# Ledger of designs, part 52: peptides against a protein of PDB entry 5JXT

Target 1, 319 residues: chain A of PDB entry 5JXT
Amino acid sequence: SLLPKKEINVYIGMSEMQVKWYQKILEKDIDAVNGAGGKRESKTRLLNIVMQLRKCCNHPYLFEGAEPGPPYTTDEHLIYNAGKMVVLDKLLKRIQKQGSRVLIFSQMSRLLDILEDYCVFRGYKYCRIDGSTAHEDRIAAIDEYNKPGSDKFIFLLTTRAGGLGINLTTADIVILYDSDWNPQADLQAMDRAHRIGQTKQVVVYRFVTDNAIEEKVLERAAQKLRLDQLVIQQGRAQVAAKAAANKDELLSMIQHGAEKVFQTKGAFGTMAEKGSQLDDDDIDAILQAGETRTKELNARYEKLGIDDLQKFTSESAYE

## One batch from the design tools (peptide; aimed at target 1 I114)

Design b2_p21_6 (made by RFdiffusion4)
Pose (drawn by RFdiffusion4):
Structure b2_p21_6 (pose): chain A 317 residues (1-241, 244-319), chain P 21 residues (1-21)
Amino acid sequence: SLLPKKEINVYIGMSEMQVKWYQKILEKDIDAVNGAGGKRESKTRLLNIVMQLRKCCNHPYLFEGAEPGPPYTTDEHLIYNAGKMVVLDKLLKRIQKQGSRVLIFSQMSRLLDILEDYCVFRGYKYCRIDGSTAHEDRIAAIDEYNKPGSDKFIFLLTTRAGGLGINLTTADIVILYDSDWNPQADLQAMDRAHRIGQTKQVVVYRFVTDNAIEEKVLERAAQKLRLDQLVIQQGRAQVAAAANKDELLSMIQHGAEKVFQTKGAFGTMAEKGSQLDDDDIDAILQAGETRTKELNARYEKLGIDDLQKFTSESAYE
Amino acid sequence: AEEIEEQLEKALEKYEEQKEE
């Protein structure tokens, strides 16, 4: 029995320093922010703003010249200058206290570099797979975290790094520091720990910058995830749109017994006998329209699970 | 512009509350 995973959006604000940088990004190209300029502009200008705001929502130290002036030290400012780091610090502390281990995913390798400095600062034992990591390296990194009684606690990965089918069930908590544009990528990262061999409840925390660009980014991915489900659930429809033996058999046998019973004429003919007054015609049209409504209202309301013929139906016996 | 500023103030206030916790 594999427990369904708990996925939680943790909505986070921004530090005072992030607001300063967030404003500068929006100011430096306010024209494109207000939707100015021609409609012919290539997608490049707006996408550059998206990248900067994404970096800013992650950590201000991703911008050069942002960390407090030289010389550079690694201290508490690494935590309190990014809203996600403040929430993560107490979250990681609570995670270790309850005997849990955690996989931390990110889109940007420069952010895992920042998280490396944090893990050394707090004394956390950790592993990293980067996507810019050799094959034999990440095999050892997987094994080191999966070793029984492992010294490690945090596993730092990029959402895409490891590839398909790698197993990290020795962790039961997943933290997505930032989300991906395609929902299958984040969903695959959660299934590093949420797969066969996982014994504990898998909990996934997704850091989202509330009232900022990441909240809006998330809605789109939630929509695209919903669209994918509808396509996959309806993937049986085109194969259904020949005729089975039973389908052909049912067409022939339908009402055949009543035909054999009949010596004279059938229904509409036996009761009225090839002569029809106005009243008889009106009853035929009223009964037909009623049947037509009930038939259409029954089938136009159905779904794929009702129309889909099982392959075992072809096993006529 | 004013809407962006109000959103940023809300986001900072939320950060301050989360830092206090």

Design b2_p21_6_s1 (made by RFdiffusion4, then SolubleMPNN; from b2_p21_6, 10 letters changed)
Fold by OpenDDE base, seed 2:
Structure b2_p21_6_s1 (fold): chain B 319 residues (1-319), chain A 21 residues (1-21)
Amino acid sequence: as target 1 above (319 residues)
Amino acid sequence: MEEIKEKLKKLLELFKEQLKE
């Protein structure tokens, strides 16, 4: 029988470089809003801010002029300048040592470019599929990865490209490097490894930048997922779970962690304490803390009814 | 750093006002 998947949110602090870029994004938008004479920001503007903050949480090199160079050479700076890369680098070493194979999902094809550079730098053999990958090349990549005795350790996928019904049960580890606004897209990605033909325990690691926009993306995704589950269970017509955040939700999300980001001069959390020098015990501590917080997050929404979940605006940082 | 703190304060005040409307 297929074992239930284990899902663990991995809460990761920002690097010093990420904090600086996160501040810069917020500052740029402050100056634009202040110049507009206090007019209420458009929903489109707030969505753009959220997208830039999510890019920052993924990797600062997603911004023009962030990568040190010329020459633009891949080095240890690619890892230590992003909290998620520091954790990924340690986690992949463990995954490889245990004889597992890994799917890495992102919303951002440009992040997959950084992950390719990382794979080359570490000597990891990989496959890649994104939204631009031709149908024939997708089949070839899947077949190469799934081949008996394949030397491909990593499969890099955009979450939506990975959702297309493909079977990747030759992997047992799934890393969601970032999250979709639609929790069903992430579930569909996990179901590429968690399917009939899987012989191992599937473990899903969801990377979440701590004290940043991604915590609010996660909370909203968890709320929506619970609402969708309850609607299905009750046989009620799909209350069109508001597919897009409203303006006030977007403002609250942008505000979350902003104060802490401006108050700090360096990295956050484990990145402030250890930086790139995380050991196996530090990773175990991060995973254990993540498992606890994941259980707490799920338990928060499991107690809520449909009416509560529909009214549950994430309490603003002002309550 | 003081300038950044002042900018943050203005941002938070603006967002607070926009959330009340």
Scores: peptide ipSAE 0.036, ipTM 0.605, DockQ to the pose 0.019
OpenDDE base, seeds 1, 3, 4, 5: peptide ipSAE 0.030, 0.025, 0.031, 0.029; ipTM 0.614, 0.610, 0.584, 0.603

Design b2_p21_6_s2 (made by RFdiffusion4, then SolubleMPNN; from b2_p21_6, 9 letters changed)
Fold by OpenDDE base, seed 2:
Structure b2_p21_6_s2 (fold): chain B 319 residues (1-319), chain A 21 residues (1-21)
Amino acid sequence: as target 1 above (319 residues)
Amino acid sequence: MKEIEEKLEKLLKLFKEQLEE
């Protein structure tokens, strides 16, 4: 029988470089609003801010002029300048040592480019599929990865490209490097490894930048997922779960962690304490803390009814 | 420090103004 998947949110602090870029994104938008004579921000502008903050949480080199160079050479700076890369680098070493194979999902094809550079730098053999990959090349990549005795350790996928019904049960580890706004897209990605033909325990690691926009993306996704489950269970017509955040929700998401980001002069959390020098015990502590927080997050929404889940009750920092 | 505090104050003011409208 297929074992239930284990899902663990991995909460990761920002690097010093990420904090600086996160501040810069917020500052740029403040200056633009202050110059516009106090008019209420458009929903489109708030969505753009959210997208830039999500890019920052993924990797600062997603911004023009962030990568040190010329020459633009891949080195240890690719890892230590992004909290997620520091954790990924340690986690992949463990995954490889245990004889597992890994799917890495992102919303951002440009992040997959950085992950390719990382794979080359570490000597990891990989496959890649994104939205631009031709149908024939997708089949070839899947077949190469799934081949008996394949030397491909990593499969890099955009979440939506990976959702297309493919079977990747030759992997047992799934890393969601970032999250979709639609939790069903992430579930569909996990179901590439968690399917009939899987012989191992599937473990899903969801990377979440701590004290940043991604915590609110995660909370919103968890609320929506619970709402979808309750609607299905009650046989009610799909209450069109508000597919897009409203202006006030987006603004609250942008505000979340902003104060702490401005108050800090360096990295956050484990990145401030250890930086790139995380050991196996530090990874175990991060995973254990993540498992606890994941259980707490799920338990928070399991107690809520449909009417409560339809209200985005972000405890505003003003209560 | 003073520049960071000024930026934080501007951010908080902006968010307050945007939520009150």
Scores: peptide ipSAE 0.039, ipTM 0.598, DockQ to the pose 0.019
OpenDDE base, seeds 1, 3, 4, 5: peptide ipSAE 0.030, 0.022, 0.035, 0.021; ipTM 0.614, 0.580, 0.637, 0.601

Design b2_p21_6_s3 (made by RFdiffusion4, then SolubleMPNN; from b2_p21_6, 10 letters changed)
Fold by OpenDDE base, seed 5:
Structure b2_p21_6_s3 (fold): chain B 319 residues (1-319), chain A 21 residues (1-21)
Amino acid sequence: as target 1 above (319 residues)
Amino acid sequence: MEEIKKKLEELLEKFKKQKKE
């Protein structure tokens, strides 16, 4: 019998470099709003800001001129300059020690490039599939990963490319390095490991940058998922979740955590306290805190009806 | 929208002041 998957949101502070880049993104866009002579920012511009902030939450080296160099050499800086990489680096050691195998999903193929460099740097054997991967190469990568006695520890996937009905039940750990705006895409990614043929407890770690745009991306995805579930249960076809965030929702998302980010002179949260020196106890504390916050998040949305979920997408802009 | 924008502007102004100190 397939065991229920365990899902844990892992809330991760930004590195000092991420805070600096996050500040720079906000500054650039606010100054451009102010310089634009009162022209209401286009929805496209706000979406671009959100995308830059999400890039920052993933890794600062996704920006041109952010990577130290030349020479451009992979070193410990690849890890300590991104909070998610610091946690990933510790978590992967634990996962490997447990004899588990891991799927890592991202929305960003360029983040998979960074994760490949990281895998090479740490000596992790991996497979990769993204949107550009040829069909034959996808089959070869899946077969190489799934073969009995495969030495491939990590499978790197873009969330949508991994969604293509593939079976990866030879992995029991799923890391969502970032979240899709569509929670169904993330579920489909999890279902690559959490499927018929799985023999282990599937654990899903969802990385979420704390006090940043990603909390609001997660909240919106959770709202949509709950709404989709309730619509299916109630047969109410008309509640197509407003697929696209409005301008006010996007602005609220951009504003979330901005004050704390502007007030922060260094790294954020656990990254300020320990940085790259996180130990196993620090990881346990992060996972425990994440499990608590995950339960609280789920409990918040489970209490909401369809009408409340439709309103809450508007009211979360005012608190 | 104007209120959210105003809050962001106020935050930026505070931040710019802190960088000059």
Scores: peptide ipSAE 0.035, ipTM 0.649, DockQ to the pose 0.025
OpenDDE base, seeds 1, 2, 3, 4: peptide ipSAE 0.027, 0.033, 0.033, 0.026; ipTM 0.596, 0.642, 0.650, 0.620

Design b2_p21_6_s4 (made by RFdiffusion4, then SolubleMPNN; from b2_p21_6, 8 letters changed)
Fold by OpenDDE base, seed 3:
Structure b2_p21_6_s4 (fold): chain B 319 residues (1-319), chain A 21 residues (1-21)
Amino acid sequence: as target 1 above (319 residues)
Amino acid sequence: MEEIKEKLEKLLKKYKEQLKE
């Protein structure tokens, strides 16, 4: 029988470089937050700020002129300049030692380019599929990954490209490097490994930048998922329509953690204390804290009715 | 919206003051 998947949100502090870039994004676009222009232009500007903050949470090298150089060489700086890469690097080493195989999903094809450079730098064998990959090349990559005795440890996928009904049950670990606004896209990604033919316990690690916009992206996704479940249970088909965040929701998301980001000199949390020098005990502590916060998040939304879930409960960014 | 604007402007002002120290 297929074992239930274990899902853990992994809350990760920003690196010093991420904090500096996050501050710079907020400072540059503050006038756009302040409502210079029509209501529609303001919403478009806020969506752009949200997108830049999400890029910063993934990797600062997603910005032009962020990569240190010349010379532009792949080195340890690719890892220590992004909190998610520091945790990923330690986690992948542990997973490989356990004889597991990994699917890594992202919304951003340019982040997969960084992950390819990382895989080459660490000597990890990988496959890749994104939105630009030809159908024949997708089949070839899947077959190469799934073949008996495959030397491919990692499969890099965009979440949407991985959603295409493929079977990757030869992997038992799923890393969601970032989250989709639609929780169903992430579920479809997890279901590539958590499917008939899986023989191992599937574990899903969802990376979430702590004290940043990604916490609010995750909360919104959890609300939507619970709402979708309740709508199915109650037979109320009509409620699914509020997909796009309003202006006030976007503002609340941008403001979340912004005060602490502006007050911070250096990195956040474990990234400030240890940076790239994380050990196995630090990873265990991060995973344990993440498992606790994941249970608390789920318990919060399980108690809410349809009417409560339709109201964006902006718990204030200041509480 | 105005209250949110004032809070962010106050935070930015405080941040700019801290960068001058």
Scores: peptide ipSAE 0.037, ipTM 0.642, DockQ to the pose 0.025
OpenDDE base, seeds 1, 2, 4, 5: peptide ipSAE 0.026, 0.022, 0.028, 0.027; ipTM 0.583, 0.540, 0.573, 0.573

Design b2_p21_7 (made by RFdiffusion4)
Pose (drawn by RFdiffusion4):
Structure b2_p21_7 (pose): chain A 317 residues (1-241, 244-319), chain P 21 residues (1-21)
Amino acid sequence: SLLPKKEINVYIGMSEMQVKWYQKILEKDIDAVNGAGGKRESKTRLLNIVMQLRKCCNHPYLFEGAEPGPPYTTDEHLIYNAGKMVVLDKLLKRIQKQGSRVLIFSQMSRLLDILEDYCVFRGYKYCRIDGSTAHEDRIAAIDEYNKPGSDKFIFLLTTRAGGLGINLTTADIVILYDSDWNPQADLQAMDRAHRIGQTKQVVVYRFVTDNAIEEKVLERAAQKLRLDQLVIQQGRAQVAAAANKDELLSMIQHGAEKVFQTKGAFGTMAEKGSQLDDDDIDAILQAGETRTKELNARYEKLGIDDLQKFTSESAYE
Amino acid sequence: SHEELQELVQEAAEAFQKSQE
């Protein structure tokens, strides 16, 4: 029995420093922010703003010249200058206290570099797979974290790095520092720990910058994820739109017994006998429209699970 | 697309300004 994973959006604010940088990004190209300029502009200008705001929602030290002036030290400012780092510090502390291990995923390798400095600062044993990591390296990195009684606690990965089918069930908590545009990528990262061999409840925490660009980014991915489900669930429809033996058999046998029983004429003919007054016609049209409504209202309301013929139906016996 | 990016940046800026109030 594999327990369904718990996915939680953790909505996070921004530090005072992030606001300064967030405002500068928006100011440096306020024209495009207010939707100015021609409609002919290429997508490049707006996408550059998206990248900067994404970096700024992650950590301000991703911008050069942002870390406090030279010389550079690695201290508590690494934590308190990014809202996500403040939430993560207490979250990681609580995770180790309850005997849990965690996979931390990110879109940006420069952010895992920042998380490296944090792990060394707090004394956390950790592993890293980068996507810019050789094959034999990440094999050892997987094994080191999956070794029984492993010294490691945190596993730093990029959402895409490892490839398909790698197993990290020796962890039961997943933290998505930032989200991906396509939902299948984040969903695959969660299934590094949420797969066969996992014994404990998998909990996934997704850091989201509330009232900022990442909240809006998340809605779109949630929509795209919902659209994918509808396509997959309806993937049986085109194969259904020939005729089975039973379908053909049912068409022929329908009402055949009543036909054999009949010596004279059938229904509408036996009761009225090829002569029809106005009242008889009106009853035929009223009974037909009623049957037509009930038939259409029944089938136009159905779903794929009702229309889909099982392959075992072809096993006529 | 361009229109989707424009809406995204604009709505994010408006939501940020409202949060600063």

Design b2_p21_7_s1 (made by RFdiffusion4, then SolubleMPNN; from b2_p21_7, 9 letters changed)
Fold by OpenDDE base, seed 5:
Structure b2_p21_7_s1 (fold): chain B 319 residues (1-319), chain A 21 residues (1-21)
Amino acid sequence: as target 1 above (319 residues)
Amino acid sequence: SKEELQKLVKDSAEKFKKALE
């Protein structure tokens, strides 16, 4: 029988470089961040800020001129300059030692480029599929990954490209490096490993940059997912979950953690304390804390009715 | 407060500019 999947949000502090870039993004559009534009602030501008902040949470090298060089060489800096990479690097070693195989999903094909460089640097054999991957190449990559005795450890996928009905039950670990605005896209990604034919316990690690916009992306996704579930259960098909955030919701998401980011000179949390020197105990602590916060997050939304879930309760960074 | 955040951002921006000089 298929075991239920275990989902853990892994809350990860920003590296020093991420904090600096996050500050720069907020500073560049400070009037929008402060809500000074009011009704005149375009939704497009706020969406652009959100996109840049999400890029920063993923990896600072997604920005032009962020990568150290010339020479542009892959080195340990690729890892320590992004909190998610530091945790990923340790987690992948553990996953490999356990004899597991891993799917890594991202919204950003350019992040997969960084992850390819990382895989090469660490000597991890991988497959890749994104939105530009031809159908034939996609089939070939899936077959190469799924073949008996495949030496491919990692499958790199864009969430939406990987969501297309494929079977990847030869992997038992799923890493959501980032989250989709649509929680169904992430579920569809998980279901590539968590489906008929899976023989192992599927574990899903959702990376979430702590004290940043990604917490609010996650909360919004969880809210939407719960709302969708309740709508299905109650037969209230007309309660369309607000497909898109409004300006005030986007502004609140942008403001979340901004004050602490501006007050911080270095890295956040475990990244400040340990940086790239995370040990197995640090990873266990992060995973345990993540499991607790995941339960708390789920419990928060499970108690809410449809009417409450339709209200975006943004904790303002100012409240 | 919004004013405190504005001040923090401004102070951060000034520090960042100085660190790039």
Scores: peptide ipSAE 0.028, ipTM 0.573, DockQ to the pose 0.081
OpenDDE base, seeds 1, 2, 3, 4: peptide ipSAE 0.018, 0.027, 0.015, 0.020; ipTM 0.542, 0.548, 0.447, 0.514; seeds 1, 2 fail the geometry check

Design b2_p21_7_s2 (made by RFdiffusion4, then SolubleMPNN; from b2_p21_7, 9 letters changed)
Fold by OpenDDE base, seed 3:
Structure b2_p21_7_s2 (fold): chain B 319 residues (1-319), chain A 21 residues (1-21)
Amino acid sequence: as target 1 above (319 residues)
Amino acid sequence: SKEELQELVQESAKKFKEALK
């Protein structure tokens, strides 16, 4: 029988470079971040800030002029300048050593480009599918990955492209490098590995930048998912439709952790202490802490009724 | 309430502005 998937949020500190770029993004639009625009602030401006902050959480090289050079060479800097890459690099070594195969999902095709450079740099054999991949090339990539005895360790996918009903049960590990605003898209991505034909325990690692906008993206996604579940259970179809964040919600998300980011001169958390020199014990500690916080997050939303879940609970903004 | 959220956002914005000084 198919084993239940294990889902773990992996909370990752920003690198020093990410902190600096996160600060720059906030400073550039400081009036919007401070809510000084009030009713005059456009939702579009706030959405743009959110998008830039999410890019920063993924990798600083998603910004023009962020990559060190000339010369523009792939080196260890590609890893240590992004907290998620530091954790990914250690985690992939463990995953490979245990004889697992991994799907890596992102919302950002440009992040997949960075992950390709990383795969080449580390000598990982991979397949790729994104929104631009032709149908025939998608089939070929899937077949190459799923081939008996395939030497392809990693499959790189955009979350939405991976959601297209494909079977990737030859992988047992799923990494969500970032989260979709729609939690159903992430579930559909996980279900590429977690479906009939899977013979292993599927483990899902969701990367979340700690003390940053991604925590609020995750909370909102968890809230929405629980609401969707309750609406289905109670037969109240009309409630699910208010999915788009309002201006105040977006502003709250942008402001989350911003003060601490401005006060920080270096990296965050384990990235400040160890940087790229994470060992297996550090990874185990991160995963254990993540498992605890994941349970707490789920337990918070499981206790809420539909009416509570429809209200953006500001209480999580005070921690 | 929407008003409470606005107050929280304003308070957060004040704290943020103070932390930037």
Scores: peptide ipSAE 0.022, ipTM 0.465, DockQ to the pose 0.051
OpenDDE base, seeds 1, 2, 4, 5: peptide ipSAE 0.018, 0.007, 0.006, 0.000; ipTM 0.503, 0.387, 0.359, 0.268; seed 1 fails the geometry check

Design b2_p21_7_s3 (made by RFdiffusion4, then SolubleMPNN; from b2_p21_7, 9 letters changed)
Fold by OpenDDE base, seed 3:
Structure b2_p21_7_s3 (fold): chain B 319 residues (1-319), chain A 21 residues (1-21)
Amino acid sequence: as target 1 above (319 residues)
Amino acid sequence: SKEELQELVKESAEKFKEALK
């Protein structure tokens, strides 16, 4: 029988470079961040800030002029300048050593480009599918990955492209490098590995930048998922429709952790203490802490009714 | 406070401008 998937949120500190870029993004639009624009602030401006902050959480090299150079060479800097890459690099070594195979999902095709450079740099054999991949090339990539005795360790996918009903049960590990605004898209991604024909325990690692906008993205996604479940259970179809964040919700998400980011001169958490020198014990500690916080997050939303879940209770980061 | 954050940001921005010179 198919074992239940194990889902773990992996909370990751920003690198020093990410902190600096996160500060720059907030500083550029400080009036919007401080809510000084009030009713005059455009939702589009706030959405743009959110997008830039999410890019920063993924990798600082998603910004023009962020990559060190010339020369533009792939080196260890590709890893240590992004907290998620530091954790990914250690985690992939463990995954490979256990004889597992891994799907890595992102919302950002440009992040997959960075992950390709990383795979080449580390000598990981991979397949890739994104939104631009032709149908025939998708089939070929899937077949190459699923081939008996395939030497392809990693499959790189955009979450939405991976959602297209494909079977990737030859992988047992799923990494969500970032989260979709729609939690159903992430579930559909996980279900590529967690499906009939899977013979192993599927483990899902969801990367979440700690003390950053991604925590609020995750909370909102968890809230929405629980609301969707309750609406289905109670037969109240009309409630699910308010999917888009309002201005106040977006502002609260932008403000989350901003003060601590401005006060921080270096990296965050384990990235400040160890940087790229994470060992197996550090990874185990991160995973254990993540498992605890995941249970707490789920337990918080499981206790809420439909009416409570409809109110985005942004505990203001200032209360 | 919002004012303290604005001052911290202003100070950070000034330091950043100095570091870019």
Scores: peptide ipSAE 0.040, ipTM 0.659, DockQ to the pose 0.078
OpenDDE base, seeds 1, 2, 4, 5: peptide ipSAE 0.012, 0.014, 0.017, 0.000; ipTM 0.433, 0.467, 0.421, 0.265; seeds 1, 2 fail the geometry check

Design b2_p21_7_s4 (made by RFdiffusion4, then SolubleMPNN; from b2_p21_7, 11 letters changed)
Fold by OpenDDE base, seed 3:
Structure b2_p21_7_s4 (fold): chain B 319 residues (1-319), chain A 21 residues (1-21)
Amino acid sequence: as target 1 above (319 residues)
Amino acid sequence: SVEELRKLVKESAEKFKEALK
């Protein structure tokens, strides 16, 4: 029988470079971040800030002029300048040693480009599918990955492209490098590995930048998922539709952790203490802490009724 | 509670506004 998937949120500190870029993003639009624009602030401006902060959480090289160069060479800097890459690099070594195979999902095709450079740099054999991949090339990539005795260790996917009903049960590890605003998209991604034909315990690692906007993205996604589940259970179909964050919600997400980011001169958490020199014990500690916080997060939303969850999405936290 | 979470978010936003003065 298919074993239940194990889901672990992996909370990761920003690198020093990420902190610096996160500060710059906030400073550039400080009036919007402070809510000084009030009713005049555009939702579009706030959405743009959110998008830049999410890029920063993924990798600082998603910004023009962030990559060190010339020369533009792939080196260890690709890893140590992003907290998620530091953890990914250690985790992939463990996954490979265990004889597992891994799906890595992101919302950002440009992050997959960075992950390709990383795979080449580390000598990991991979497949890739994104939104631009032709149908025939998708089939070929899936078949190459799923082939008996395939030497392809990693499959790189955009979450939406991976959601297209494909079977990747030859992988047992799923890494969500970032989260979709729609939690169903992430579930659909996980279900590529967690499906009939899977013979191993599927483990899902969700990377979450600690003390940053991604914690609020995750919380919102968890709230929505719980609401969707309750609506289905209670037969109240109409409730699910108000999915778009309002201005106040976006502002609260932008402001989350921003004070501590401005006060921080270096990296965050384990990235400040060890940087790229994480060992196996550090990874185990991160995973254990993540498992605890994941249980706490789930337990928080499991206790909430439909009316409570609806109030969360409809009422500004400031009214 | 939803109210406690709202309070925490409000307090965080107030602290942030103070830190930027």
Scores: peptide ipSAE 0.027, ipTM 0.540, DockQ to the pose 0.040
OpenDDE base, seeds 1, 2, 4, 5: peptide ipSAE 0.024, 0.015, 0.016, 0.026; ipTM 0.556, 0.468, 0.471, 0.526; seeds 1, 2 fail the geometry check

